# Peptides against a protein of PDB entry 6A30, part 11

Target 1, 150 residues: chain A of PDB entry 6A30
Amino acid sequence: AQDADNVLQPIMDLLDSNLTLFAKICEKTVLKRVLKELWKLVMNTMERTIVLPPLTDQTMIGTLLRKHGKGLEKGRVKLPSHSDGTQMIFNAAKELGQLSKLKDHMVREEAKSLTPKQCAVVELALDTIKQYFHAGGVGLKKTFLEKSPD

## One batch from the design tools (peptide; aimed at target 1 D16 T20 Y132)

Design b2_p13_1_s4 (made by RFdiffusion4, then SolubleMPNN; from b2_p13_1, 6 letters changed)
Fold by OpenDDE base, seed 5:
Structure b2_p13_1_s4 (fold): chain B 150 residues (1-150), chain A 13 residues (1-13)
Amino acid sequence: as target 1 above (150 residues)
Amino acid sequence: KLQERIERIKKAA
């Protein structure tokens, strides 16, 4: 449980920061598309993070997220209210892009088979993420989450 | 913690 929480916490913090905003500003079809892309990113990031030593990855993810989070505050060009939502989506997409780059740094240890303990952590983490993305029925469908190839 | 996050998303949607 603690190991799964440690792996997921950086991702969940990013999701918490953005999903509430997206739910408010996005139309339903756009929101679903964003959630599907986030799901793919989370699955890919989680797979690589668990194969690597969890502690090193958290520090790297935290450092990248912290660097990008600070960059978001300084870039407030006073654009009119409607452009603010688009800019927030763009900024969130930029943060997600940095997570994708972090993914490339994690590739080096992919050749090791997961231990039974790591498999148990992955299963628990997957269940937690599925529940989060389902969001009591307002998010992604359970069938999509279960059948996702990611 | 997860349940609280889910409820926040439900409220925002």
Scores: peptide ipSAE 0.054, ipTM 0.598, DockQ to the pose 0.764
OpenDDE base, seeds 1, 2, 3, 4: peptide ipSAE 0.023, 0.053, 0.022, 0.023; ipTM 0.518, 0.598, 0.527, 0.525; seed 3 fails the geometry check

Design b2_p13_2 (made by RFdiffusion4)
Pose (drawn by RFdiffusion4):
Structure b2_p13_2 (pose): chain A 105 residues (1-54, 100-150), chain P 13 residues (1-13)
Amino acid sequence: AQDADNVLQPIMDLLDSNLTLFAKICEKTVLKRVLKELWKLVMNTMERTIVLPPSKLKDHMVREEAKSLTPKQCAVVELALDTIKQYFHAGGVGLKKTFLEKSPD
Amino acid sequence: LEERIEKIQEAAE
């Protein structure tokens, strides 16, 4: 849990002062649109940074084996991910739980 | 985290 907090700390320091600034000054729809968009952005950057997928093999170029995360690493990633989701739900001001769950991103 | 969510909720009110 402490490790997951440390992982999310950088992105939370960025969004905190912001998300906070918004919903204060945005209409519901405007806020929802921005959060939905920021959501897609975070999920996409995570997909393309911490988990980029894995060369000529014999003759025909095959994808390499993925280097598995350690058990502790897997757990930290799962928890941190579940935490960002709750962060964007924001207990009922942010995105609905139903939207986040079915988010294709 | 709970404190950050509470700040967002208060700002939204």

Design b2_p13_2_s1 (made by RFdiffusion4, then SolubleMPNN; from b2_p13_2 with E2Q K7R Q9K)
Fold by OpenDDE base, seed 1:
Structure b2_p13_2_s1 (fold): chain B 150 residues (1-150), chain A 13 residues (1-13)
Amino acid sequence: as target 1 above (150 residues)
Amino acid sequence: LQERIERIKEAAE
């Protein structure tokens, strides 16, 4: 549980901030598309973090996120007033662009065999992430999450 | 996690 939390926390912090913003500004279909891309990114990032030598989970995710997340000010997502709707969309588009670049830098390394402990951590992490992306029914469909290559 | 889920739900309503 603690190992899963350590792996997920940086990802969840990023997702929480971005998805809250996207849920507010995106139309439902756009939001679903964004969620699907984020799901793929999270799965790939998690695979690398768990399978690659324990570079401190926080440092790898933090470095990946820092290189691409320079535009995500840790600041309280103050919903800019309605007048800044264009700026919000622009910022969201910029963030999406950064996330897509992150995806492109995610070279699929050959799947190394996971230890039983690593498998258990992955299973717990996947369940947590699936619940998060389902978001009580407003996010991705369970059928999509279950069919996604874990 | 539940708190995060609720925030996303609220934002999507």
Scores: peptide ipSAE 0.056, ipTM 0.611, DockQ to the pose 0.777
OpenDDE base, seeds 2, 3, 4, 5: peptide ipSAE 0.054, 0.050, 0.056, 0.051; ipTM 0.611, 0.606, 0.609, 0.606

Design b2_p13_2_s2 (made by RFdiffusion4, then SolubleMPNN; from b2_p13_2, 4 letters changed)
Fold by OpenDDE base, seed 1:
Structure b2_p13_2_s2 (fold): chain B 150 residues (1-150), chain A 13 residues (1-13)
Amino acid sequence: as target 1 above (150 residues)
Amino acid sequence: LQKRIEKIKEAAK
């Protein structure tokens, strides 16, 4: 449980801010598409983080996310006016783009077989992240999350 | 997690 939390927390913190913004500013179909891409990204990041012992350090994930997330000043999300909304979308998209770059910097380690411990962590993490992306029914469909090959 | 989900739900209303 703790290991799963350590892996997910940095990702979830980033997602919380971005998804809250996207949920407010995006049309439902756009939001769903964004969520699908984020799901893939999160799944890939999680897999690599669990498989790569050096990245299990919360500080490494945090540093990688911070190097790309310098723009997440905890600015009071004032709901910007419509004009500011576009800029906020652009900024949020830029932040998400930086997450994609994080994927590229994660070394393609050979798919080592997960240890039983790592498997248990992955299972717990998957359940948690599925619930998060489902968002009580306003997010992604359970069927999509369950059938995702990622 | 639940708190995070609720935030998204509220934002999506």
Scores: peptide ipSAE 0.074, ipTM 0.647, DockQ to the pose 0.778
OpenDDE base, seeds 2, 3, 4, 5: peptide ipSAE 0.066, 0.064, 0.071, 0.071; ipTM 0.643, 0.638, 0.646, 0.646

Design b2_p13_2_s3 (made by RFdiffusion4, then SolubleMPNN; from b2_p13_2, 4 letters changed)
Fold by OpenDDE base, seed 4:
Structure b2_p13_2_s3 (fold): chain B 150 residues (1-150), chain A 13 residues (1-13)
Amino acid sequence: as target 1 above (150 residues)
Amino acid sequence: LQERIERIKEAAK
């Protein structure tokens, strides 16, 4: 449980910040599309984070998130004007796209079979993320989350 | 987690 929380917390913090912003600025249909893409990204990132270097990735994800997140200064999230919101979505999507490129660098480690401990962490992490993305019914549908290639 | 979910719910209203 604690290991799962440690792995998830940086991802969840990033998601919370971005999704809260997107929920405010996006129309429902756009938000759903963004959520679907984020879901895919998170699933891919989690699979890699858990399958790939167990301990060092907190630093890598944390460093990547910190390097990109430092640009989101604690400044008063002025609700960006509709134009600024679109740019923020684009920038967030671009940052997330760069996380996808991190995909290519991490693939180099041999697909080692997950240990039972890692499997338990993945399972807990997946459940937590599914609940988060479902957001009590305002987010993604359960059917989508369950049918998504996890 | 629940707090985060509630924040998203409030933002989606």
Scores: peptide ipSAE 0.076, ipTM 0.651, DockQ to the pose 0.757
OpenDDE base, seeds 1, 2, 3, 5: peptide ipSAE 0.073, 0.073, 0.069, 0.069; ipTM 0.649, 0.648, 0.641, 0.645

Design b2_p13_2_s4 (made by RFdiffusion4, then SolubleMPNN; from b2_p13_2, 4 letters changed)
Fold by OpenDDE base, seed 4:
Structure b2_p13_2_s4 (fold): chain B 150 residues (1-150), chain A 13 residues (1-13)
Amino acid sequence: as target 1 above (150 residues)
Amino acid sequence: LQERIEKLKKAAE
């Protein structure tokens, strides 16, 4: 549980900041699309985080998120005016796109079979993220989350 | 987690 939390917290912090903004500025259909893309990104990131780096290096996710998140200045994201919202979505999408590029830089470490401990962490993490993306019913449908290729 | 979910729900209202 603690290991799962340690892995998820940086991701969730990033998601909270971005999704809260998107939820405010996006129409429901747009939001749903954004959530779907974020879901895919998170799933891919988690898979890599758990499978590739030994769970010990909180630093890598943190560093990866920090290197790309340094552009998210701790600044009060002033809810930009409608025009600024689009730019923020674009910037967030760009940041997310950079996270996808990070996908390419993660060394293909051999698909080492996850240890039972790692599997347990993944399962817990997945459940947590599914609940998060469902967002009490305002987010993605449970059926979508369950059918998504993990 | 629940707190985070509630924040998202509130933002989506």
Scores: peptide ipSAE 0.194, ipTM 0.763, DockQ to the pose 0.738
OpenDDE base, seeds 1, 2, 3, 5: peptide ipSAE 0.150, 0.136, 0.178, 0.185; ipTM 0.723, 0.712, 0.755, 0.758

Design b2_p13_3 (made by RFdiffusion4)
Pose (drawn by RFdiffusion4):
Structure b2_p13_3 (pose): chain A 105 residues (1-54, 100-150), chain P 13 residues (1-13)
Amino acid sequence: AQDADNVLQPIMDLLDSNLTLFAKICEKTVLKRVLKELWKLVMNTMERTIVLPPSKLKDHMVREEAKSLTPKQCAVVELALDTIKQYFHAGGVGLKKTFLEKSPD
Amino acid sequence: SKWLEFAEELLEE
């Protein structure tokens, strides 16, 4: 849990002062649109930074084996991810839970 | 966090 907090700390320091500033000055729809968009952005960047997928093999170029995360690393990633979801739900001001769960991103 | 605290205030209102 402490490790997951440390992982999310950088992105939370960025968004905190903001998300906070918004919903204070945005209509519901405007806020929801921005959060939905920031959400897609975070999920996409994570997909293309911490978990980028894995060369000519014999003759025909095959994808390499993925270097597995350690068990502790897998758990930290799962928890951190589940935490960002709750962060965007924001207990009922942010995105609905139903939307986040079915989010294709 | 400030965001979660602010969200709670909005729900109370």

Design b2_p13_3_s1 (made by RFdiffusion4, then SolubleMPNN; from b2_p13_3, 5 letters changed)
Fold by OpenDDE base, seed 5:
Structure b2_p13_3_s1 (fold): chain B 150 residues (1-150), chain A 13 residues (1-13)
Amino acid sequence: as target 1 above (150 residues)
Amino acid sequence: SSWLELAKEILEK
């Protein structure tokens, strides 16, 4: 439990900071879109970070950011003139690359698969993050959060 | 958290 907390706390702090910022600067509809894209980014980053070697994180993040940035552009999300929402998400994703620390903690025992303990930590992490995005019911819907990200 | 508080305020119907 403590190990999970130690790994999760930096992620949660990052999420809180970014989501707080987005909430302050984005209109409601824009914020909802940002939430969806950020969720996808987080999920994809976590998946790749767990499965792929940590050293590839920068390239993976770049690819993910490009994909999600295009998604935001397609939605014609107008963000404040001085802050590109895509860039902000990019920056957030870059910082979320520290999820590699979670991997380093988890991968130490078996290179091929997560141990039951590690799986439990990941599940707890996912649940915590899901709840954060759900935001007591005003954020992303549970049905959306439970679907596999594209 | 700051996010949770803001979310409830901003995203609440």
Scores: peptide ipSAE 0.525, ipTM 0.918, DockQ to the pose 0.665
OpenDDE base, seeds 1, 2, 3, 4: peptide ipSAE 0.206, 0.191, 0.213, 0.203; ipTM 0.814, 0.795, 0.818, 0.806

Design b2_p13_3_s2 (made by RFdiffusion4, then SolubleMPNN; from b2_p13_3, 5 letters changed)
Fold by OpenDDE base, seed 4:
Structure b2_p13_3_s2 (fold): chain B 150 residues (1-150), chain A 13 residues (1-13)
Amino acid sequence: as target 1 above (150 residues)
Amino acid sequence: SSWLELAKEILKE
C-alpha cells in the first residue's frame, strides 16, 4: 500500500491540479474526452513507472511530474475568460503530455517480468486509478476502464 | 479529490 501510494501520489497531484482546471472550463463532452486521454496517459505512465524502473525511482518520477505540472497549482485555479481557458487547456494538456518523456529519464533496464511485490503495487494502483477516473459513476464508464490497456 | 467533487456535479446529468 505504501509503495503504491508513493508511486501514485505524484501523478494524482498532477491530475488534481489539471483536472480541477478542466472541470471548471470544459463542457461535459469535452471533459469526458479529456478524461479518456488522461486515462491512457496515466495508464502508460503507471506501466512504465512500476514495470521498468525500480520502485525506488519514485522520487525521481515525482520530481519530474512536479516539474512538468508546475504551471498549475493544486487547488488554485483561476477561472480565465473563455479564450484564456482554451489556452490553459492546451497548456495543461501539453504539460501532461510531457509525462511521456519520463521514459527518457528512466533507468535503462532489460524487459523483465514483475516481481510479486511489483504486481501487488500495480494491482492496488490500478484499482485506485480506476476509482479515480470512474468518479463515482459520473466519470469514465467502468466498461471503458476495464477494457483499456493497462 | 477536489476535482472529483466538481466533476460529479458537472457530469451527473
Scores: peptide ipSAE 0.124, ipTM 0.725, DockQ to the pose 0.516
OpenDDE base, seeds 1, 2, 3, 5: peptide ipSAE 0.085, 0.065, 0.096, 0.118; ipTM 0.674, 0.627, 0.706, 0.724; seeds 1, 2 fail the geometry check

Design b2_p13_3_s3 (made by RFdiffusion4, then SolubleMPNN; from b2_p13_3, 5 letters changed)
Fold by OpenDDE base, seed 1:
Structure b2_p13_3_s3 (fold): chain B 150 residues (1-150), chain A 13 residues (1-13)
Amino acid sequence: as target 1 above (150 residues)
Amino acid sequence: SSWLKLAEEILKE
């Protein structure tokens, strides 16, 4: 459980901040689309984070996520004015895009078979992230989450 | 999460 939390917490913190902004400024349809893309990104990142690096290197992921997420910590989510809204979306999207760079850094690691411990962490993490993206029924449909190949 | 609560509120409108 603690290992899953260590892996997910940096991602969840970033998602919480950015999705809070998106929820305020995006239409429902746009938000759903963003969530779907984020789901794929998070799943891919999580898979690489858990599968490729040894669990001991979780500190590196946290550091990488923090390095890319540091710009978000200080942002008081003020509702931007309409003109500022587009810029805020762009900035938030840019910040989320930095998560893709994290993915690229992890691509070079050889895929290793999951240890039983890693499998347990993955299962717990998947349940948590599915619940998060489901958002009490207003986010992604469970059917989508279960059918996701990522 | 804070965003979930907000999303629920927004989507109820």
Scores: peptide ipSAE 0.025, ipTM 0.529, DockQ to the pose 0.595
OpenDDE base, seeds 2, 3, 4, 5: peptide ipSAE 0.024, 0.022, 0.025, 0.021; ipTM 0.552, 0.522, 0.531, 0.524; seed 2 fails the geometry check

Design b2_p13_3_s4 (made by RFdiffusion4, then SolubleMPNN; from b2_p13_3, 6 letters changed)
Fold by OpenDDE base, seed 1:
Structure b2_p13_3_s4 (fold): chain B 150 residues (1-150), chain A 13 residues (1-13)
Amino acid sequence: as target 1 above (150 residues)
Amino acid sequence: SSWLKLAEEILKK
């Protein structure tokens, strides 16, 4: 459980920050679309991470997420005026785009079979992320979350 | 999470 939390916490912090920003600047329909795309991105990233277990170096995902997450701390998002909203979306999209780069770094690790412990951690992580995206029923539908993005 | 609270406010509408 502690290992799962350590792996998930940076991802959850990043998601929380980005989704909070999107929630503030996006209309409901746009927000739902962003959630769907983000879910696909997360699932694809996790799938690749699982299939290509970089999890041996817990430090690398954490460090990469921390390196990119520390950049977010300095942006006290003063909600600027409407014109700045577009720039905020662009900046947020750019930050999400950096998550895609995390994907490329994770692909290079040799696909080692996950240990049963690692599988359990991943399953717990997936459930937690699903619950997060479901957001008590107001977010993504369970039927959508249960569908493989692929 | 701050997201969950905000999502509830936005998506319930």
Scores: peptide ipSAE 0.220, ipTM 0.817, DockQ to the pose 0.604
OpenDDE base, seeds 2, 3, 4, 5: peptide ipSAE 0.196, 0.180, 0.197, 0.202; ipTM 0.793, 0.780, 0.799, 0.802

Design b2_p13_4 (made by RFdiffusion4)
Pose (drawn by RFdiffusion4):
Structure b2_p13_4 (pose): chain A 105 residues (1-54, 100-150), chain P 13 residues (1-13)
Amino acid sequence: AQDADNVLQPIMDLLDSNLTLFAKICEKTVLKRVLKELWKLVMNTMERTIVLPPSKLKDHMVREEAKSLTPKQCAVVELALDTIKQYFHAGGVGLKKTFLEKSPD
Amino acid sequence: LEERIKKIQEAAE
């Protein structure tokens, strides 16, 4: 849990002062649109940074084996991910839970 | 985290 906090700390320091500034000055729809968009952005950047997928093999170029995360690493990632979701739900001001769950991103 | 969510909720009110 402490490790998951440390992982999310950088992105939370960035969004905190912001998300906070918004919903204060945005209409509901405007806020929802921004959050939905920032949501897609975070999920996409995570997909393309911490978990980029894995070369000519014999003759025909095959994808290499993924280097598995350690058990502790897997758990930190799952928890940190579940935490960002709750962060964007924001207890009922942010995105709905139903939207986040079915988010294709 | 709970404190950050509360700040968002208070700002929204």

Design b2_p13_4_s1 (made by RFdiffusion4, then SolubleMPNN; from b2_p13_4, 5 letters changed)
Fold by OpenDDE base, seed 4:
Formats: sequence, C-alpha cells, structure tokens
Structure b2_p13_4_s1 (fold): chain B 150 residues (1-150), chain A 13 residues (1-13)
Amino acid sequence: as target 1 above (150 residues)
Amino acid sequence: LQERIERIKEAAA
C-alpha cells in the first residue's frame, strides 16, 4: 500500500490539478476524450515507474512531474476566460506531452518480470487509478477502464 | 482518493 501510494502520489497530484481544470472548462465529450488520453498516459507512466525504474527512482518521476507541474500555479485557477481556458488546456497538454518524453528518458531496463511485490503494487495502483478516472460515474465508464489494454 | 474524486465530481456537475 505504501509503495503504491508513493508511486501514484506524484501522478495523482498532477492529474488532480489538470482534471479539475479540464472538468470545469471542457464540455462532456471533450472531457471524455481528454480523460481517455490521460488514462493511456497514466497507464504507460505507471508501467514504466513500476517495471523499469527501481522503486528508488520515484524521486525522478516525482521531480520531473514537479518540475513540469510547477507551471500549474496552485492558485485558484480563476475559470479562465475562453481564451485563457484554451491556453491552459494547451499548457496542460504540453505538460502531459512532456511526461510522454519522460518515457524516452527512462532507461530501458530489460523487461524483467515483475516481482510478486511489484505485481501487488501494480494491482493496487490500477484499482486506485480506475476509481479515480471513473470519478463516481462522471469520468470514464467502467467498461472502458476494464477493457483498456493495460 | 475519495476527496480527489469528489473534487472532480463537483467540477463536472
């Protein structure tokens, strides 16, 4: 549980900031599309975080996420005017795109089979993320989350 | 997690 939380917390902090903003500024269809892309990104990031770097590299992902997240002023994002909202979406998308680049910087350690401990962490992390993205029914459908290629 | 979910729900409502 603690290991899963350590892995997820940086991702969740980033997601909280971005998804809260997106939920406010995006219409339902756009939001769903954004959530689907974020889901893919999170799955890929999580896989790499757990599978590729030793758990010690959580600091690197956290640092990278923080470095990219620092642009999200913790400030009460005033509902940006339509123009500001678009720019914020663009900035958030850019930040998320930079997370995809983190994909490239993670040393391709050989796909070692996950240890039982790592598997347990992944399972717990997946359940947590699924619940988060489902968001009590306002987010992604459970069927989508369950059928998503992990 | 629950708090985070509620924030999203509130934002989407």
Scores: peptide ipSAE 0.082, ipTM 0.658, DockQ to the pose 0.738
OpenDDE base, seeds 1, 2, 3, 5: peptide ipSAE 0.081, 0.077, 0.074, 0.076; ipTM 0.657, 0.656, 0.648, 0.652

Design b2_p13_4_s2 (made by RFdiffusion4, then SolubleMPNN; from b2_p13_4 with Q9K)
Fold by OpenDDE base, seed 5:
Structure b2_p13_4_s2 (fold): chain B 150 residues (1-150), chain A 13 residues (1-13)
Amino acid sequence: as target 1 above (150 residues)
Amino acid sequence: LEERIKKIKEAAE
């Protein structure tokens, strides 16, 4: 449980900040699309973070996420005019793009099979993330989350 | 997690 929390916490902190904003400014269909892309990114990041030695990757992801998360805090939540909301989405998309690039650096280590302990941590982490993305019914559908190939 | 879900729900209303 603690290991899963440690892996997920940096991702969840980023998601919390962005999803709260997106839920306020996005139309439902747009929000759903954003959530689907975030889901794919999170799944891909988790797969790589767990398959690779957890400590070095967490630090890199955490550092990248922290650097980007600090950029979001200084945004004076003035109720952004339509222009400010678009810029925030653009910044979030840019951050996600950088996470995708970090993804390529992580691929280099041999895909070792997960130990049973690592598998248990992954399963717990996946359940937590699924609940988060479902968001009590306002997020992604359970059927989508369960059938996701990611 | 529950608190985070609550925040998202409140934002989506």
Scores: peptide ipSAE 0.065, ipTM 0.624, DockQ to the pose 0.750
OpenDDE base, seeds 1, 2, 3, 4: peptide ipSAE 0.060, 0.058, 0.059, 0.059; ipTM 0.618, 0.615, 0.619, 0.615

Design b2_p13_4_s3 (made by RFdiffusion4, then SolubleMPNN; from b2_p13_4 with E13K)
Fold by OpenDDE base, seed 4:
Structure b2_p13_4_s3 (fold): chain B 150 residues (1-150), chain A 13 residues (1-13)
Amino acid sequence: as target 1 above (150 residues)
Amino acid sequence: LEERIKKIQEAAK
């Protein structure tokens, strides 16, 4: 549990900041699309974080998120006016795109079989993230989350 | 987690 929380916390902090903003500024269909892309990103990030670096380096997710998140200044995201909201979505999409590119730079470390401990952490993390993205029914459908190949 | 979910729900209203 604690290990899963340690892995998820940086991701969830990033998600909380972005999703709260998106939920406010996006129309429901747009929000759903954004959530789907974020889901894919999170799943890919988790896979890499758990499979590639030893679980010990909170620093890598943190650094990956920080290197790309440094553009998200700790500044009070003033809920931008409608025009600013579009720009924020664009910036967030750009950041997500950069995270996707980061996917290409992560050295194909050999698909090491996850240890039983790592598997347990992944399972717990996945359940937590699924609940988060479902958001009590306002987010993604459970069926989508469960059937997602990502 | 529950608190985080609540925040999203509130934002989605």
Scores: peptide ipSAE 0.130, ipTM 0.706, DockQ to the pose 0.751
OpenDDE base, seeds 1, 2, 3, 5: peptide ipSAE 0.109, 0.112, 0.110, 0.111; ipTM 0.690, 0.694, 0.692, 0.695; seed 3 fails the geometry check

Design b2_p13_4_s4 (made by RFdiffusion4, then SolubleMPNN; from b2_p13_4 with E2Q K6Q E13K)
Fold by OpenDDE base, seed 1:
Structure b2_p13_4_s4 (fold): chain B 150 residues (1-150), chain A 13 residues (1-13)
Amino acid sequence: as target 1 above (150 residues)
Amino acid sequence: LQERIQKIQEAAK
């Protein structure tokens, strides 16, 4: 459980900020599409994070996210006016784009077989992230999350 | 997690 939380926390922190913004500014259809892409990104990132580095290097995700996240000043999310909303979307999209670049820098290391412990962590992490993306029914459908090949 | 979900739900209303 703790290992899953440690792996997910940096991702979740980033997602919380961005999804809260997107939920406010995006239409439901756009939001769903964004969530689908984020789901894929998170799944791919999580897979690489759990499979490739030994769980001990919690610092790598944190450092990779921190290197790209230094621009997330905890600016008080004042709901900007409509004009500022577009800029906020652009900034959020830019931040998400940086996450995509993180995917490219994760070296294609050979899929080592997960240890039973790693498998358990992945399962817990998957359940948690599925619940997060489902968001009590306002997010992605459970059927989509369950059928996702990622 | 529940707190995070709640925030998204509130934002989506």
Scores: peptide ipSAE 0.087, ipTM 0.673, DockQ to the pose 0.740
OpenDDE base, seeds 2, 3, 4, 5: peptide ipSAE 0.074, 0.074, 0.081, 0.077; ipTM 0.667, 0.664, 0.673, 0.669

Design b2_p13_5 (made by RFdiffusion4)
Pose (drawn by RFdiffusion4):
Structure b2_p13_5 (pose): chain A 105 residues (1-54, 100-150), chain P 13 residues (1-13)
Amino acid sequence: AQDADNVLQPIMDLLDSNLTLFAKICEKTVLKRVLKELWKLVMNTMERTIVLPPSKLKDHMVREEAKSLTPKQCAVVELALDTIKQYFHAGGVGLKKTFLEKSPD
Amino acid sequence: SLEERIKKIQEAA
């Protein structure tokens, strides 16, 4: 849990002062649109940074084996991910839980 | 800390 907090700390320091500034000055729809967009952006950047997928093999270029995360690492990632979701739900001001769950991103 | 951040968002809203 402490490790998951440390992982999310950088991105939370960035969004906190902001998300906060918004919903204060945005119409519901405007806020929802921005959050939906920032959501897609965070999920995409995570997909393309901490988990980029894994060369000529014999003759025909095959994808390499993924280097598995350690058990502790897997758990930290799952929890941190589940936490960002709750962060964007924001207990009922942010995105709905139904939207986040079915988010293709 | 997370709960405090969420409360800040909720209060601001």

Design b2_p13_5_s1 (made by RFdiffusion4, then SolubleMPNN; from b2_p13_5 with S1R K8R)
Fold by OpenDDE base, seed 2:
Structure b2_p13_5_s1 (fold): chain B 150 residues (1-150), chain A 13 residues (1-13)
Amino acid sequence: as target 1 above (150 residues)
Amino acid sequence: RLEERIKRIQEAA
């Protein structure tokens, strides 16, 4: 709890200052729209800070590889002219090089996986942020916060 | 989506 509060306090202070100003100058409908956009921004920012699980990266690579593999089947068998073969090898080598770099990045990201403690802190932080945006019932509805796709 | 990502990380640990 304290760790989550320490991480969120600067963000909450900034949000409180801005929301106080918005509450004074905006109508209720406008304020609600602003809160929804801020919610999305906060959720997306948190998501970017969280390291992607290795499995999702493998599925993305698998889907990228499958998309590239399926793109090759619909290509009309144009007989590669001698010059086209070298470019295909170069492109394949470049793709393999990018894949190897991606694999190295994935291995590095595996080493940076969130610890169970860090996961617990993020869960507590999410609950705190939901409470903040609900603001005792004057902010966003609980149903919106709970069913948000972000 | 964020909750699901956290869950996946916890399941992989």
Scores: peptide ipSAE 0.172, ipTM 0.772, DockQ to the pose 0.022
OpenDDE base, seeds 1, 3, 4, 5: peptide ipSAE 0.158, 0.158, 0.163, 0.170; ipTM 0.763, 0.752, 0.770, 0.767

Design b2_p13_5_s2 (made by RFdiffusion4, then SolubleMPNN; from b2_p13_5, 5 letters changed)
Fold by OpenDDE base, seed 5:
Order: structure tokens, then sequence, then C-alpha cells
Structure b2_p13_5_s2 (fold): chain B 150 residues (1-150), chain A 13 residues (1-13)
């Protein structure tokens, strides 16, 4: 449980920061598309983060997220116009793009099979993420989350 | 914590 929480916490912090905003500003179809892309990114990031030693990855993800998160705070987002929502989505997409680059640094240890303990952590983490993305029925459908090839 | 996050998303949607 604690290991799964440690792996998920940086991702969840990013999601919490963005999903509430997206739910407010996006039309339903746009929101679903954004959630699907975020789901793919989270699955890919999680797969690589668990295959690597968890502690090193948290520090790297935390450092990257902290560097980008500080960039978001300094932007005096005067919230008045529809253009600001698009810019916020673009900034969030840019942050997500940097998570994808972090993915490339994590590739080096992909050759190790997961231990039974790591598999149990992955399963628990996946269940937690699925519940989060389902969001009590307002998010992604359970069937999509379960059948996702990611 | 997860449930609280889910409820926040529900309220925003």
Amino acid sequence: as target 1 above (150 residues)
Amino acid sequence: KLQERIERIKEAA
C-alpha cells in the first residue's frame, strides 16, 4: 500500500491540479478526450516507474514536476477570457510532454521482470488509478479502463 | 484521500 502510494503520489498531484480545472472549462467530449490521453500517459509512466527502483523515479518525477509546477505558479493567469483556458490546456499538455521525456530516461532498466511484490504493487496502483479516472461514473467508463491496451 | 479527490471531480463536472 505505501509503496503504491509513493509511486502514484506525484502523478496524482499532477492530475488533481489539472482535472478539476479541465472539468470546469472543457465541454464533455473534449474532457473525455483529455482524460483518455491522460490515462495513456499515466499507464505508460506507471509501467516504467515500477520497473525502475521506486525511490529514484519519485525524485526525478518530483523534480520535473516541481520545475514545471513553479512555472505555472509564476504565470499570473488573469482568468478572464476563453483564450486563457486554451493556454492552460496547452501548458498542461506541455507539462505532460515533459513527463513523456522523463519516460525516455527511465527506459534503461526495462529488461528486469517484476518481482511478485512489484506485481502486487502494480495491481494495487492500477486499481487506485482506475477508480480515480472513473470518478464515480463522471470520468472514463470502467469498460474502457479495463480493456485499455496501455 | 482518493474518495475526496473523486468527490472534487464530481462537483466540478
Scores: peptide ipSAE 0.049, ipTM 0.600, DockQ to the pose 0.741
OpenDDE base, seeds 1, 2, 3, 4: peptide ipSAE 0.024, 0.046, 0.043, 0.031; ipTM 0.505, 0.595, 0.594, 0.588; seeds 1, 3 fail the geometry check

